# Peptides against a protein of PDB entry 4M9S: the designs that were tried, part 10

Target 1, 135 residues: chain A of PDB entry 4M9S
Amino acid sequence: SRGLVGVECITPYSYKSLAMALQRCVEVLSDEDRSALAFAVVMPPGVDIPVKLWSCVIPVDICSNEEEQLDDEVADRLKRLSKRGALLSGKRMPVLTFKIDHIIHMFLKHVVDAQTIANGISILEQRLLEIGNNN

## One batch from the design tools (peptide; made by RFdiffusion4, then SolubleMPNN; from b1_p30_7, 15 letters changed)

Design b1_p30_7_s4
Fold by OpenDDE base, seed 3:
Structure b1_p30_7_s4 (fold): chain B 135 residues (1-135), chain A 30 residues (1-30)
Amino acid sequence: as target 1 above (135 residues)
Amino acid sequence: EEEEERRRREEEERRRREEARRRLAKYFRF
């Protein structure tokens, strides 16, 4: 299992090959994991983001309003994405965080629907304002 | 009879591909 970690897409050919491989990875995802990956485009690349902030933008259909269950389900989706094609990197200590790589983020900017990007930014801004007003 | 069965299988495969494409198109532009 040679991790995609070392492929600097310096050449247009390498980029096209990587884009085709990433497209195939997206096609075999569940609908839930695919939606989580689409909304990952609104996060800054190369930054370790806590699960609590990921839960602000990842769409979850939960019957319970318990914040802990939301964070656990979001964490499970992000863990699956980390294992499947190294789409994310997870760090468990000292706090559970996930990071999107610059290459994956650049791919998502080109292939995610413009309305999904706009909605994700709006949702993130709204949730950050709510958190800021409660502190 | 074999030709009609082949046509039915091709139509079912086409429908499955169209459904998969609709699911992808919800969030992605490929």
Scores: peptide ipSAE 0.413, ipTM 0.759, DockQ to the pose 0.564
Fold by OpenDDE base, seed 1:
Structure b1_p30_7_s4 (fold): chain B 135 residues (1-135), chain A 30 residues (1-30)
Amino acid sequence: as target 1 above (135 residues)
Amino acid sequence: EEEEERRRREEEERRRREEARRRLAKYFRF
């Protein structure tokens, strides 16, 4: 099954129509996938980010302390988002990574609540400091 | 009976819209 080459949807559609289409995409997400998308705003756009770093900011209510299960659950959410409205792009080699597009990221900066953005940045900064101190 | 059923459907649809709005408002400012 040949993966459809990403048609650069040069959507000639006005910024307003794209925003409305993206809003509709957000409205039909599960609460879990919607939360993952909201916290994706703290990631730099256009960068292939490993699932391990996504797991630092995506809230997961896991009862298990197994880090592998966390990464798998996060990966599944990000995979669903990549299939819905082209919100993310996934790569499997050499490591499973996901990238947020600049247009989607710009949209999220305008529509995600300020407290969620602030909390997500704080959590990411804390996790990066912890990783940096343990190496 | 038809008017009560119509009213019940309208109230249920209003409730569904309010619940959807609350779920969106948790993370989003639409």
Scores: peptide ipSAE 0.415, ipTM 0.758, DockQ to the pose 0.535
Fold by OpenDDE base, seed 5:
Order: structure tokens, then sequence, then C-alpha cells
Structure b1_p30_7_s4 (fold): chain B 135 residues (1-135), chain A 30 residues (1-30)
């Protein structure tokens, strides 16, 4: 499956076909990977975001007391999303980061549930405040 | 027997589609 990296939405039809292709990609995800992708909508597109920040919004059901294990699980989900339809782009150096492309982000804004978006923003804001107060 | 098996397959497929829709609807509005 050729990565969506080359799909320029030149026409409304191309957009519809891309949206349909992306929908099909979402449909075949695991529930965990779908949740991670849905919450990716709260992230700014085109920015290399550290896994630590992704872990603030991606829901993880793992009862791990180790923050490192949380980041690892989040990283694994994001890695799977990067491999499946090029939904994200990962970089390993200097810090492991993931980026959502503008096209994917635009798609997500249209198809992610409004309550999920609102919850994700609220969670992110809360976590950022907590991080900011600890610095 | 073949007609009953066909109906069962159609019902199972319908159920699978409904379950998939519910899973998608948790986070997505398609």
Amino acid sequence: as target 1 above (135 residues)
Amino acid sequence: EEEEERRRREEEERRRREEARRRLAKYFRF
C-alpha cells in the first residue's frame, strides 16, 4: 500500500477518494489505535511532537506505574499509525517525535466526534498546566 | 437447509456491520 504522502488534493473528487481511503484505514484499526488517531486531532499539524506530549492525550488503559511504560505504549501505537497508511510521521533523533500531516489533520477535524475533540483539548490543557506548574 | 444457512450468514454479516459501526461511532462521525 503506497503511503498517502503523495496524494495532493487537487480536486474535490480527489479529496472524496482520499477521505474514503482514510475512512477505510480507520475502519481496520484496532480500538486502541483508533482512539490514538482520534485524539491526534488536538495536536497542531506539521509539528514534530515529542511522545511525552502525545502521552498526555492518548488514552491508555495500562495500569503501569512507570511513566516510561506509558510513553513506550503510546510510542508503539503511534508507530503502528505511522506504518498504517502513513497517518503519522515518526522521527527518532534527537527525541522520538511524531507529526500529523495537515491533510490527515484536516480529515480528522471533519470526522472525529465533537465530544472527543473537546475532551482531548481539555485533557491536554490540564496536563500542560500540570507540567507547567511542576517546572 | 441452504436457505437457512444463507439467512444466518446474512444476519451474522449485518451484526458484524452494526458492531463495526458502533466501534467507529465511539470516536468518529462518518
Scores: peptide ipSAE 0.415, ipTM 0.760, DockQ to the pose 0.608
Fold by OpenDDE base, seed 4:
Structure b1_p30_7_s4 (fold): chain B 135 residues (1-135), chain A 30 residues (1-30)
Amino acid sequence: as target 1 above (135 residues)
Amino acid sequence: EEEEERRRREEEERRRREEARRRLAKYFRF
């Protein structure tokens, strides 16, 4: 499957078509996967990010007290997003990571609510500080 | 009876569209 990697949107028309296609992809997501995708906007594009860092921003309603279950649930959401329209790309080795494409990230910056972006950044910063203090 | 079923289906579809819009609007500004 040729991922969206090859669509250099040279024309505004190509961008509009891509945006419409991506909008349709967002509309058919579950609420959980849709929330995960929205918060993916706070991540730097083109970087393989460990699931542990994704778990800092992706909201999970049912946390069992085990950190492993949080990471697994987050990983499952990100895996579903990677399968749906190539919204993310995953690598399993050496560590499970997910990457948001530049085009997808640019789309998200335009369509994700400003309050969601602001909240996601604040949550990420807070969680990174917590991780840093526990090390 | 058939008109009442039609109205019920139209109302259910309208409700589903409104719910979908609200779900999108939670995170997205489409």
Scores: peptide ipSAE 0.415, ipTM 0.760, DockQ to the pose 0.521

